# Peptides against a protein of PDB entry 3JWR, part 210

Target 1, 323 residues: chain A of PDB entry 3JWR
Amino acid sequence: TRELQSLAAAVVPSAQTLKITDFSFSDFELSDLETALCTIRMFTDLNLVQNFQMKHEVLCRWILSVKKNYRKNVAYHNWRHAFNTAQCMFAALKAGKIQNKLTDLEILALLIAALSHDLDHRGVNNSYIQRSEHPLAQLYCHSIMEHHHFDQCLMILNSPGNQILSGLSIEEYKTTLKIIKQAILATDLALYIKRRGEFFELIRKNQFNLEDPHQKELFLAMLMTACDLSAITKPWPIQQRIAELVATEFFDQGDRERKELNIEPTDLMNREKKNKIPSMQVGFIDAICLQLYEALTHVSEDCFPLLDGCRKNRQKWQALAEQ
Target 2, 298 residues: chain A of PDB entry 3JWR as posed
Amino acid sequence: TRELQSLAAAVVPSAQTLKITDFSFSDFELSDLETALCTIRMFTDLNLVQNFQMKHEVLCRWILSVKKNYRKNVAYHNWRHAFNTAQCMFAALKAGKIQNKLTDLEILALLIAALSHDLDHRGVNNSYIQRSEHPLAQLYCHSIMEHHHFDQCLMILNSPGNQILSGLSIEEYKTTLKIIKQAILATDLALYIKRRGEFFELIRKNQFNLEDPHQKELFLAMLMTACDLSAITKPWPIQQRIAELVATEFWEQGDQVGFIDFVCTQLYEALTHVSEDCFPLLDGCRKNRQKWQALAEQ

## One batch from the design tools (peptide; made by RFdiffusion4, then SolubleMPNN)

Design b2_p16_4_s2 (from b2_p16_4, 10 letters changed)
Fold by OpenDDE base, seed 1:
Order: C-alpha cells, then structure tokens, then sequence
Structure b2_p16_4_s2 (fold): chain B 323 residues (1-323), chain A 16 residues (1-16)
C-alpha cells in the first residue's frame, strides 16, 4: 500500500527528537505516520529489531496492521490509546531503567502487548458485553474483551507479511506468546484488583524478588496496568483532554445502556452527571492509581515521574471538585 | 468515590 511504502521509506527520527523517552509525552500533535515512526523507534532502541532479526518492511506492515485493527469511532480505546500505552512502556523501560531488570523476550512481549492490548475495542466494558449477551460472552467467561484483544493480536502476528516473530526459535516464540497473553489479560482491571495486594505486600515486606518466576509475572502485570493507566500521570492539560475522551466513551456506553439494555447508567457513565467527573477522578486515583505508582517507584526510583504526575493531577482534580 | 466503587463492583462482577 501507499501508506506502507511511505512508512518503510521514511527516515526514523531519534528517540530524543520524538521525545518518546519522556513520561510527559503527548501524541496530540502527531500524525498517524509519526505515531508509526515512533513505534519503529521503540522497537529499534530496545534492540528488538536487531536481537530478533526483524525485517523492516515486516515491522512496518505489522504496525500498520495493528493500527488498522483499532476502531476509529471509539473515543478513547483506539490506536492513540494503545500507542500511548506503548510509549509509557518504552519510557518506563528506558528512562525508568526497567529494561535492565527484564529479559529481551519479556521486553519484546510487553511492547507487542502494549500496542495490541485493546485491539478491536468496541468502546464498552466487559459488563456491557455480558449484559448485552454479545457473542463474545459465549466464548469467554471472564476478561472477555482481553481474550478478544489477544486473539486479534495473535491473528495479526500470524498474518502473511506481519510475522515480526519469525526470527525467534520455537521456544522463544512460545515464551513470547505466553507473556503477551498474560500481559494483555492483565489489563483487565478486575485482575489488577485481585492481584495487586500480593504485589504491594511483597514490596512492603521488602520481599520482592524478580528472580522468582511468579513474582516476575506479577510485576509484568503491574507494569502493564501502570502503562495502561498512565494518562492519569500526564501533565494537567494532557490529563484533562484525555479525561474528556474517556468521559465521552463512558457516556456513549451509558447512552447505549439506556437505549439497548433499558438500564440506568452508573454516575461514571451518565451524561447528566458530568459535574461529578472531578470527584470521580479523585476517587479513581485514590482507589486504583496512587498505590500502584508508589510500588512501581519502589521497584525503580526512576519511575518517580509517574507517581509525581499522578499526585499533581489528584490535586488538580480535587481543586475542581471543591468548586 | 461511590461512582468508582460501583464501577469496580461492576468490573468484578463481570469476571464471575
């Protein structure tokens, strides 16, 4: 395609030029082509292209395929969300110095997972899928959308001309897919809620050990969630804009709940309760975000900008809630 | 806060 030709022929700017190592990164001003270029740079600077012998054209095609399989009519869970998740992962690995704590396969899996974790997202949560009796709800009992995301990821990885993992051994391939699956599934907040206590306790007791396979898996899950939620850490103007996108999507779901399911939406998804957004954001930060970024910072102190950003945004939301 | 708690409950219930 013309798009592929343009991408494959383009000079890829440095990570410094693209600012993709910054925790404060914003994609608002970037074209789709530029987001793809950023993605190439992430793979390159993490040594994934070299270590796993990725062909440039194949990588370009894969990136475009992933982007294509996000819906354009979804306000928040689209390509830009996936891209920002991956960028946060990249920043955490590089600037946050987590790269040195992980294997190349784990890094490969995390980056692929971050880009793929919401593939074909429909702008509704698992609860909606369950209540609407969607066909996907017949296939999976829990983490319905996350299983679907992984299925989409696997489909793309196995598609002709998109096989970025073709340079891996059979064992490496199996390991990578396992980690990708686990990482995508970990983005289900239900699983995060269930597992985070173990992680926090390990940190509190100073018993956290990445050499333990179980703890490694747990850490990767927490890291994925930290990147998935990283919008909450962004500079205030960025945070506020993203919060509007999230609210738009939630309100769209609420409207559908009324129309399609004859259900009164919760306050979070109720368009008529827009004035509660600031207080709800404070609640979300306190209940879900702060402790995660605190724990992550204990693992790597260089991840502090995420925690600091989260704290600053809490203050901003709190100030709005008090008006 | 209540709205978040309800959302969290809904998310957890969807897993059951």
Amino acid sequence: as target 1 above (323 residues)
Amino acid sequence: SEAIEKLLKEILEAEE
Scores: peptide ipSAE 0.207, ipTM 0.848, DockQ to the pose 0.741
Fold by OpenDDE base, seed 3:
Formats: C-alpha cells, structure tokens, sequence
Structure b2_p16_4_s2 (fold): chain B 323 residues (1-323), chain A 16 residues (1-16)
C-alpha cells in the first residue's frame, strides 16, 4: 500500500526529537504516520529490531496492521490509546529505567502487548458484553474482551508479512507469547484489583524481588496497568482532554445500555450526570491509581513523574468537584 | 465516589 511504502521509506526521527521518552508526552498533534514512526523508534531504541532481527518492512506492516484493527468510531479505546500506552511503556523503560530490570523478551512482549492490548475494542466493557449475551461471552467467562484482544493480537502476528517474531527461536517465541497473553489479560481491572494487594504488600515489606519469577510476572502485570491508565498522570490540559474522550465513550455505552438493554446506566456512564465527572475522577484516582504509581515509584524512583502527575491531577479534579 | 464503586462492582461481577 501507499501507506506502507511511505512509512517504510521515511526517516525515523530520534526519540529525543519525537519526545517519546517524556512522561508528559502527548499524541494530539501527531498524524497517524507520525505515531507509526514513533512506534518504530520504540522498537529500535529498545534494541528489539536488532536483537530479534526484525525486517523493517515487516515491522512497518505489523504496526499498520495493528493500527488498522482498532476501530475509528470508538472515542477512547482506539489506536491512539494503544499508542499512548506503548509510549508510556517506552518512557517507563527508558526514563523510568525499568529496562535494566527486564529481559529483552519481556520488553518485546510488553511493547507488543501495549500496542495490542485493546485490539478491536468496541467501546464497551466486559459487563456490557456479558449482559448483551455477545458470542464472546459464551466463549470466555472471565476477561472476555482481553481474551479477544489477545486473539486479535495473535491473528495479526501470524498474518503473512506481519510476522515480526519470525527471528525468534521456538522457545523465545513461546515465552514471548506467554508474556504477551499475560500482559494483555492483566489490563482487565478486575485482575488488577485482585492482584494489586500482593504487589503492594511485597513493596511495603521490602520483600519485592524481580528475580522471583512469580514476582516478575506480578510486576509486569502492574506495569501494564500503570501504562494503560497513564492518561491520569498527564499534564492537566492533556488529562482534561483525555477525560473527555473517556467520558464520551462511557456515555456512549450508557446510551446503548438504555437503548439495547433497556437498563438505566450507572452514573459513570450516564450522560445526564456529567456534573459528577470531577468527583468520579477523584474517586478513580484514590481507588485505583495512586497506590499503583506509588508502588511503581518504589520499584524505580525515576517513575516519580507518573505519581506526581497523578497527584496533581487529583488536586485539580478535587478543586472542580468543590465548585 | 459511589459511581466508581459501582463500576468496580460491575467489573468484579463480570468476572464471576
């Protein structure tokens, strides 16, 4: 395609030029092509292209395929969300210095997972899928959409001309897929809620050890969540804009709940309850976000900007809630 | 907030 030709022939700017190492990064001004270029840079600077002998054209095709398999009519859970998740992962690995704590396969898996974790997202949560009796709800009982996302990821990885993992040994391939699956599944907030206590306790007791395979897996899950939710850490103007996208998608679901399921949506997804957004954001930060970024900062102090951003946004939302 | 709590419950219930 012309798009592939353009991408493959383009000079990829440095990470510094693209500012993709910054935790404050925003994609708002980037074209789709530029997001793809950023993605190439992430793979390159993490040494994934070299270490796993990726062909440039194949990587380009894969990126475009991933992008293509996000829906354009979904307000938040689209390519830009996946891209921002991956960028946060990249920033956490580089600026946050987490790269030094992980293997190349883990890094490869995390980056692929970040880009792929919401493939073919429909703008509705697992509860809606379950209540609507969607066919996927018959196939999977837990983490319905996350299983679907992984299936989509696997489909793309195995598609002709998209096989970015072809340079891996059989064992490396198996390991990578395992980690990708775990990472994508970990983006289910239900699993986060279930597992976060163990992570926080390990940190609290100063017993956290990445050399332990179980703790490594746990950390990768927490890191995925931290990147997935990283919009909450962004500078306030960016945070507000992203919050509007999230609200739009939630309200769209609420509208569908009314129309398709004949149910009253919860306040979070009720378009008529826009005035509650600030207080809901505070609640979300307190219930889900703060402890995670605190714990992550304990693992690597260089991740502090994520925590700081989250705290600052909490203050801003609280101020709005008091108006 | 109550709304967030409800969401969390829904998320957890979907996993049951």
Amino acid sequence: as target 1 above (323 residues)
Amino acid sequence: SEAIEKLLKEILEAEE
Scores: peptide ipSAE 0.076, ipTM 0.793, DockQ to the pose 0.759
Fold by OpenDDE base, seed 2:
Structure b2_p16_4_s2 (fold): chain B 323 residues (1-323), chain A 16 residues (1-16)
Amino acid sequence: as target 1 above (323 residues)
Amino acid sequence: SEAIEKLLKEILEAEE
């Protein structure tokens, strides 16, 4: 395609120029091409291209394929969300110094997972999929959408001309896919809620050890969630804009719940309750986000900007809630 | 937040 030709021929700017190492990064002003260039830079600067012998054209095609398999009619869970998740992962690895704690295969898997974790998202949550008796609910009992996202990821990775993992040994390939699957599944907040207590307790007791395979897996799951939710850490103007996108998508689901399921949506998804957004954001930060970024910062102090951003946004939302 | 608690409950129920 012309898009592929343009991407493959383009000079990829430095990470510094693209500012992709910044936790404060915003994609709002970037074109789709620029987001793809950023993605190439992430793979390159993490030494993934070199270490796993990726062909440039194949990587470009893969990126475009991933982007294409996000829906444009979904307000939040689209390519830009996946891209921002991956950028946060990159920033956490580089600026947050987490790359020094992980293997190349783990880094490879995390980056692929971040970009792929919401593939073909339909703008509705697992609860909606279950209640609507969607065909996907027949295939999977738990983490319905996340299983679907992984299936889409696997499909793309195995598609002709998109096989960015072709340079891996069979064992490396299997390991990478395992980690990708675990990472994508970990983005189910239900799983996060179930597992986070163990992680926090290990941190609290100073018993956290990445050399333990179980703890490594746990950490990768927590890191994925931290990147997935990283919009909450962004500078306030960016946070507000993203919050609007999230609200739009949730309200769209709520509207569908009314129309298709004949139920009243929860306040979070109720368009008529938009005035509660600030207080709900505070609740979300307190219930889900703060402890995660605190724990992550304990693993790597260089991840502090994420925690700091989250705290600052909590203050901003609280101020709005008091009006 | 009651709204968040309800959401969390729904998310968890979907995994049961």
Scores: peptide ipSAE 0.193, ipTM 0.844, DockQ to the pose 0.756
Fold by OpenDDE base, seed 5:
Structure b2_p16_4_s2 (fold): chain B 323 residues (1-323), chain A 16 residues (1-16)
Amino acid sequence: as target 1 above (323 residues)
Amino acid sequence: SEAIEKLLKEILEAEE
């Protein structure tokens, strides 16, 4: 395609020029082509292209394929969300110095997972899929959408001309796919809620050890969640804009719940309760976000900007809630 | 806070 030709021929700017190492990064001003260029730079600077002998054209095609398989009519869970998740992962690995704590295969898997974790998202949560008796709910009993996202990821990776993992040995390939699957599934908040207590306890007791395979797996899951939720850490103007996108998608679901399921939506998804957004954001930060970024900062102090951003945004939302 | 708790409950119920 013309798009592929343009991307493959383009000069890829440095990470510094693209500012993709910044935790304060925003994609708002970037074209789709620029987001693809950023993605190439992430793979290159993480040494993934060299270490796993990726062909440039194949990588370009894969990126475009991933982007193509996000829906444009979904307000938040689209390519830009996946791209921002991956950028946060890149920043955490580089600026946060987590790269030094992980293997090349783990880094490869995390980056692929971040970009792929919401493939073909439909703008509704697992609860809606279940309640609507969607065919996907018949295939999977839990983490319905996350299983679907992984299936889409696997489909793309195995598509002709998109096989960025062709340079891996059979064992490396199997390991990578396992980690990708685990990472994508970890983005189910239900799983996060179930597992986070173990992680926090290990940190609290100073018993956390990345050399332990189980703890490594746990950490990768927590890191994925931290990147997936990283919008809450962004500078306030960016946070507000993203919060509007999230609210739009939630309200769209609420509208569908009324129309299709004949149910009253929850406050979070109720368009009529827009005035509760600030207080709900405070609640979300307290219940889900703060402890995670605190724990992550304990693993790597260079991740502090994420925690600091989260705290600052909590204050801003609280101030709005008091008006 | 109540709205978030309700959402979390729904998420957990979908996992069960």
Scores: peptide ipSAE 0.207, ipTM 0.844, DockQ to the pose 0.769

Design b2_p16_4_s3 (from b2_p16_4, 9 letters changed)
Fold by OpenDDE base, seed 1:
Parts: structure tokens; sequence; C-alpha cells
Structure b2_p16_4_s3 (fold): chain B 323 residues (1-323), chain A 16 residues (1-16)
């Protein structure tokens, strides 16, 4: 395609030029082509292209395929969200120095998972999918959308000309897919809530050990969630804009709940309750975000900008809630 | 806080 030709022939700027190592990164001013270039740079600078012998054209095609399989009519859970999740992962690995704590296969899996974790998202949560009796709800009982996201990820990885994992051994391939699946499933907030207590307790007791396979898996799950939620850590103008996108998507779901399911939406998804957004954001930060970024910072102090950003945004939201 | 609690409940119910 013309898009593939343009991407494959383009000079890929440095990570410094693209600012993709910054925790404060924003994609607002980037074209779709530039987001793809950033993604290539992430793979290259993490040594994934070299170590796993990826063909440049195949990588380009894969990136474009992933982007194409996000819906444009979804306000928040689109390609830009996936891209920002991957960028945060890249920043955490590089600037946050987590790269040195992980294997190349784990890094490969995490980056693929970050880009793929919301593939074909429909702008509605698992509860809506279940209540609407969607066909996907017949296939999976738990983490319905996350299973679907993984299925989409696997489909793309196995599509002709998109096989970026063709340089892996059979064992490496199996391991990578396992980690990808676990990482995508970990983005289900319900699973995060269930598992985070174990992680926090290990940190609190100073018993956290990445050499333990179970604890490694737990850490990868927490890291994935930290990147998925990283919008809450961004500079305030960026945070506000992203919060508007999230609210738009939630309100769209609420409107559909009224129309299609004949139910009154929760305040979070109720368009008439916009005035509650600031207080809900404070609640979200306190209940979900702060402890995660505190724990992550304990594992790697260089991740502090995420925690600091989260704290700053809490203050901003609190100030709005008091008006 | 109440709105967030309801949201969390909805998320958790989808896992049951």
Amino acid sequence: as target 1 above (323 residues)
Amino acid sequence: MEAMERFLKEVLEAEE
C-alpha cells in the first residue's frame, strides 16, 4: 500500500528527537505516520529488531495492521491510546531503567502487548458486553474484551507479511505468546484489583524478588497496568484532554445503556453528571493509581515521574472538585 | 467516591 511504502522508506528519527523516552510525552501533535515512526524507534532502541532479526518491511506492515485494527469511531480506546501505552512502556523500560530487569523476550512481549492490548475495542466495557448478551460474552466468561484483544493480536501476528516473530525459535515463540496473553489479560482492571494486593505486600515486606517466576509474572502485570493508566500521570493540560476523551466514551456507553438496554447509567457514564468528573478522578487516583505508581517507584526509583505526575494531577482534580 | 465504587463493582461483576 501507499502508506506502507511511505513508512518503510521514511527515515526514522532518534528517540531523543521524538521525545519518546519522556514520561511527559504527548501524541496530540503527531500524525499517524509519525506515531508509526515512533513505534519503529521503540522496537529498534530496545534491540528487538536486531535480536530477533525482524525485517523492516514486516515490522512496518505489522504496525500498520495493528493501527488499522483499532476503530476510529471510539473516542478513547483507539490507536492513540495503544500507542501512548506503548510509549509509556518504552519510557519505563529506558528512562525508568526497567529494561535491565527483564529478558529480551519479556520486553518484546510487553511492547507487542502494549500496542495490541485494546485491539478492536468497541468503546464499551466488559459489563456492557455481558449485559447486552454480545456474542463475545458466549465465548468468554471473564475478561471478555481482553481475550478478544489477544485473539486479534494473535490473528495479526500470524497474518501474511506481518510475522514479526518469525525469527524466534519455537520455544521463544511460545514463551513470547504466553507473556503477551498474560500482559493483555492483565489490563482488565478487575484482575488488577484482585492481584495488586500481593504485589504491594511483597513490596511492603521487602520480599519482592524478580528472580521468582511468579513474582516476575506479577510485576509484568502491574507494569502493564501502570502503562495503560499512564494518562493520569501526564502534565495537566494533557491529562485534562485525555480525561475528556475518556468521559466522551463513557457517556457514549451510558447513552447506549439507556437506548439499547433501557437502564440508567452510573454517574461515571451519565452525561448529565459531568460536574462529578473531578471528584470521580480524585477517587480513581486514590483507589487505583497512587499505590501502583508508589510500588513501581519502589522497584525502580527512576519511575518517580509517573508517581509525581499522578500526585500533581490529584491536586488539580481536587481543586476542581472543591469549586 | 460512590461513583467510583459503582464503577469498580461493575468491573468486578463482569469477572463473576
Scores: peptide ipSAE 0.035, ipTM 0.748, DockQ to the pose 0.793
Fold by OpenDDE base, seed 4:
Structure b2_p16_4_s3 (fold): chain B 323 residues (1-323), chain A 16 residues (1-16)
Amino acid sequence: as target 1 above (323 residues)
Amino acid sequence: MEAMERFLKEVLEAEE
């Protein structure tokens, strides 16, 4: 395609030029092509292209395929969200110094997972899918959308001309896919809530050890969640704008819940309760985000900007809630 | 490649 030709022929700017190492990164001003270029740079600077012998054209095609399989009519859970998740992962790996704590296969898997974790998202949560008796709800009992995202990820990876993992051995391939699956599934917030206590306790007791395979898996899950939720850490103007996108999508779901399911939506998805957004954001930060970024910062102090950003945004939301 | 394709199919079937 013309798009592929353009991407493949383009000079990829440095990570410094693209500012993709910054935790404060914003994609708002970037074109789709520029987001693809950023993604290429992430793979390159993480040594994934070299270490796994990725063909440039194949990588370009894969990126475009992933982007294409996000829906444009979804307010938040679209390509830009996936891209921002991956960028946060890149920043955490590079600036946050987590790269040195992980294997190349783990890094490869995490980056692919970050980009793929919401593939074909429909702008509704698992509860809606289940209650609407969607065909996907017949396939999976829990984490319905996350399983679907993983399926889409596999489909793309196995598509002709998109096989970025062709340079891996069979064992490396299996390992990578396992980690991708675990990472995508970990983005189910319900699973995060279930598992985070173990992680926090390990940190609190100073017993956290990445050499333990189980703890490694747990850490990768927490890291994925930290990147998935990273909008909450962004500079306030960026945070506000993203929060509006999230609210739009949630309210759209709430409207559909009223119309299609004849149910009253939760406050989070109720357009009539828009005035509660600031207080809900404070609650979300306190209940979900703060402890995670605190724990992550304990693993790597260079991830502090995520925690600091989260704290600053909490203050901003609290101030709005008091008005 | 064939082995990898088979593995993918197995993974997909296991998730169904």
Scores: peptide ipSAE 0.022, ipTM 0.553, DockQ to the pose 0.021; fails the geometry check
Fold by OpenDDE base, seed 3:
Structure b2_p16_4_s3 (fold): chain B 323 residues (1-323), chain A 16 residues (1-16)
Amino acid sequence: as target 1 above (323 residues)
Amino acid sequence: MEAMERFLKEVLEAEE
């Protein structure tokens, strides 16, 4: 395709030029091509292209395939969300200095997972999928969409001309897929809530050890969530804009719940309760986000900008909630 | 606290 030719022939700017190491990064001004270039730079600067002998054209095709398999008619859970998740992962690895704590396979898996974690997202949550009696709800009992996202990820990875993992040994391939699956599944907030207590307790007791395989897996899950939710850490103008996209998608679901399922949506999904957004954001930050970024900062102090951003946005949302 | 608890409930219901 012309798009592939353009991408493959393009000079990839440095991470510094692209500002993809910044926790304050915004993609708003970037074209789709530029997002793809950023993605190439992430793979390159993490030494993944070299270490796993990725062909440039194959990587380009894979990136474009991943992008293509996000829906354009979904307000938030689209390619830009996946891209921003991956960028936060990259920033956490580089600027946050987490790279030195992980293996190359783990880094490879996390980056692929970040880009792929919401593939073919339909703009509705697992509850809607269950209640609508969608065929996917018959295949999976829990984390329905996350299983689907992984299936889509696997499909793309195995598609002709998209096999970025072809340079791996069989064992490396198996390990990578396992980590990808775990990382994608970890983006189910229900699983996060279930597991986060163990992580926080390990941190509190100063017993956290990444050399322990179980704790490593737990950390990777927490890191995925931290990147997935990283919009909450962005500078306030960026945060507000992203929050509007999230609200739009949630309200679209609520509208569908009314129309298609004949049910009243929750406040989170209810367009009529738009005025509750600031207070809900405060609640979200307090209940889900703050402790996670505190714990992450404890693992690596260089991740502090995520925590600081989250705290600042909490104050901004609180001020709006008081009006 | 009430807002936080309500949000948690909504998140759990939304993601399960």
Scores: peptide ipSAE 0.033, ipTM 0.730, DockQ to the pose 0.457
Fold by OpenDDE base, seed 2:
Order: C-alpha cells, then sequence, then structure tokens
Structure b2_p16_4_s3 (fold): chain B 323 residues (1-323), chain A 16 residues (1-16)
C-alpha cells in the first residue's frame, strides 16, 4: 500500500525529537504516519528490532495492521488510545527506568500488548456485550472483550507479512505470547481490582521482589493498567480532552442501552448526568488510580510524574465538582 | 463503603 511505502521509506526521528520519553506526551498534533513513526522508534530504542531481528518492512506492516484493526467510529477506544498506552509504556520503561528491571521478552510483550490491548474495540463494555447476547459472550465468560483483543492480536501476528516475532525461537515465541495474553487480560479493570491488593501489600511490606515469577507477573499486570489509565496523569488540557472522548463513548453506550436494551443507563453512561463527570472523575482517581501510581512510584521513583499528574488532575476535577 | 462499592462496580463495568 501507499501507506506502507511511505512509512517504510520515512526517516524515523529520534525519541527526543518525538518527545515519546515524556510522560506529558500528547498525540493530538500527530498524524497517523507520525504515530507509526513513533511506534517504530519505540521498538528501535528498546532494542527490540535488533535483539529479535525484526525486518523493517514487516514491523511497518504490523504497525499499520494493528492501527487498521481499531475502529474509527469509536470515540475513545481507538488507535490513538492504544498508541498513547504504548507511549506511556515506553516512557515508563525509559524515563521511568523500568527497562532494566525487565527481560527483553517482557518488554517486547508489553509493547505489543499495549498497542494491541483494545483491538477491534466496539465502544461498549463487557456488560453490554453480555446483556446484548453478542456472539462473543458465548465464547468467553469473563473478560470477554480482552479475550477478543488478544485473539485479534494473535491473528495479526500470524498474518502473512506481519510476523514481527519470526526471529524468536519457539520457546521465546511461546513465552512472549503468554505474556502478551496476560498483559491484555490485565486491562480488564475487574482483574485489576481483584489483584491490586496483593501488589499494594507487597509494596507496603517492602516484600516486593521482581525475581519472584508470580510477583513479576503481577507487576506486569499493574504496569499495563497504569499505562492503560495514563490519560488521567496527563497535563490538564490533555486530560480534559481525553475525558471528553471517554464521556462521548460512554454516553453512546448509554444511548444504545436505552434504545436496544430498554434500560436506564448508569450515571457514568447517562448523557443527562454529564454534570456529574467531575465528581465521578474524582471518585475514579481515588478508587482506582492514585494507589496504583503511588505503588508504581515506589517500584521506580522516576515514575513520579504519573503520580504527580494524577494528583494535579484530581485537584482540577475536585474544583469543578465544587462549582 | 456501599457507595464506593457501587461506584467501583459502575466504573468496572464501564471500562471493561
Amino acid sequence: as target 1 above (323 residues)
Amino acid sequence: MEAMERFLKEVLEAEE
């Protein structure tokens, strides 16, 4: 395709030029091509291209395939969300200095997972999928969409010309896929809520040890969630804009719930309750986000900008909630 | 605590 040719021939700017090591990064001004260039830079600077002998054209094709398999008619859970998740992962690995705590396979898996974690997202949550009796709800009992996202990820990885993992041994390949699956499934907030207590307790007791395989898996899950939710950490103007996208998608679901399921949507998805957004954001930050970024900062102090951003945005949302 | 649990359920259902 013309797009592939353009991407493959393009000079990839440095991470510094692209500012992809910044926790304050915004993709708003970037073209689709530039987002793809950023993605190439992430793979390159994490030494993934070299270490796993990725062919440049194959990587380019894979990136474009991933991008293509996000829906354009979904307000938030689209390519830009996946890209921002991956960028936060990259920033956490580099600027947050988590790279040295992980294996190359773990880093590879996390980056692929971040880019792939919401593939073919339909703009509705698992509850809607289940209640609408969607065919996917017959395939999976829990984490319906996350299983679907992984299936899509696997499909792309195995597609001709997209096999970025062809340089791996069979054992490396199996390990990578296992981690990718775990990371994508970890983006189900239900699983996060279930598992976070163990992580926080380990941190609190100073017993956290990445040399323990179980704790490593737990950390990767928490890190994935931290990157998935990283919009809440962004500078206020960026946070507000992303919050509007989230609200739009939720309201669209709520509208469908009324029309298709004949139910009154919850406040979070109720367009008529938009005035509650600030208070709901405060609640979300308190219930889900703050402890996670606090714990992550304890693992690596260089991740503090995420925590600081979250705290600042809490203040901003609180101020709006009080008006 | 009940209010927080309800909120968590709503958030979890929405973001899953």
Scores: peptide ipSAE 0.029, ipTM 0.715, DockQ to the pose 0.245

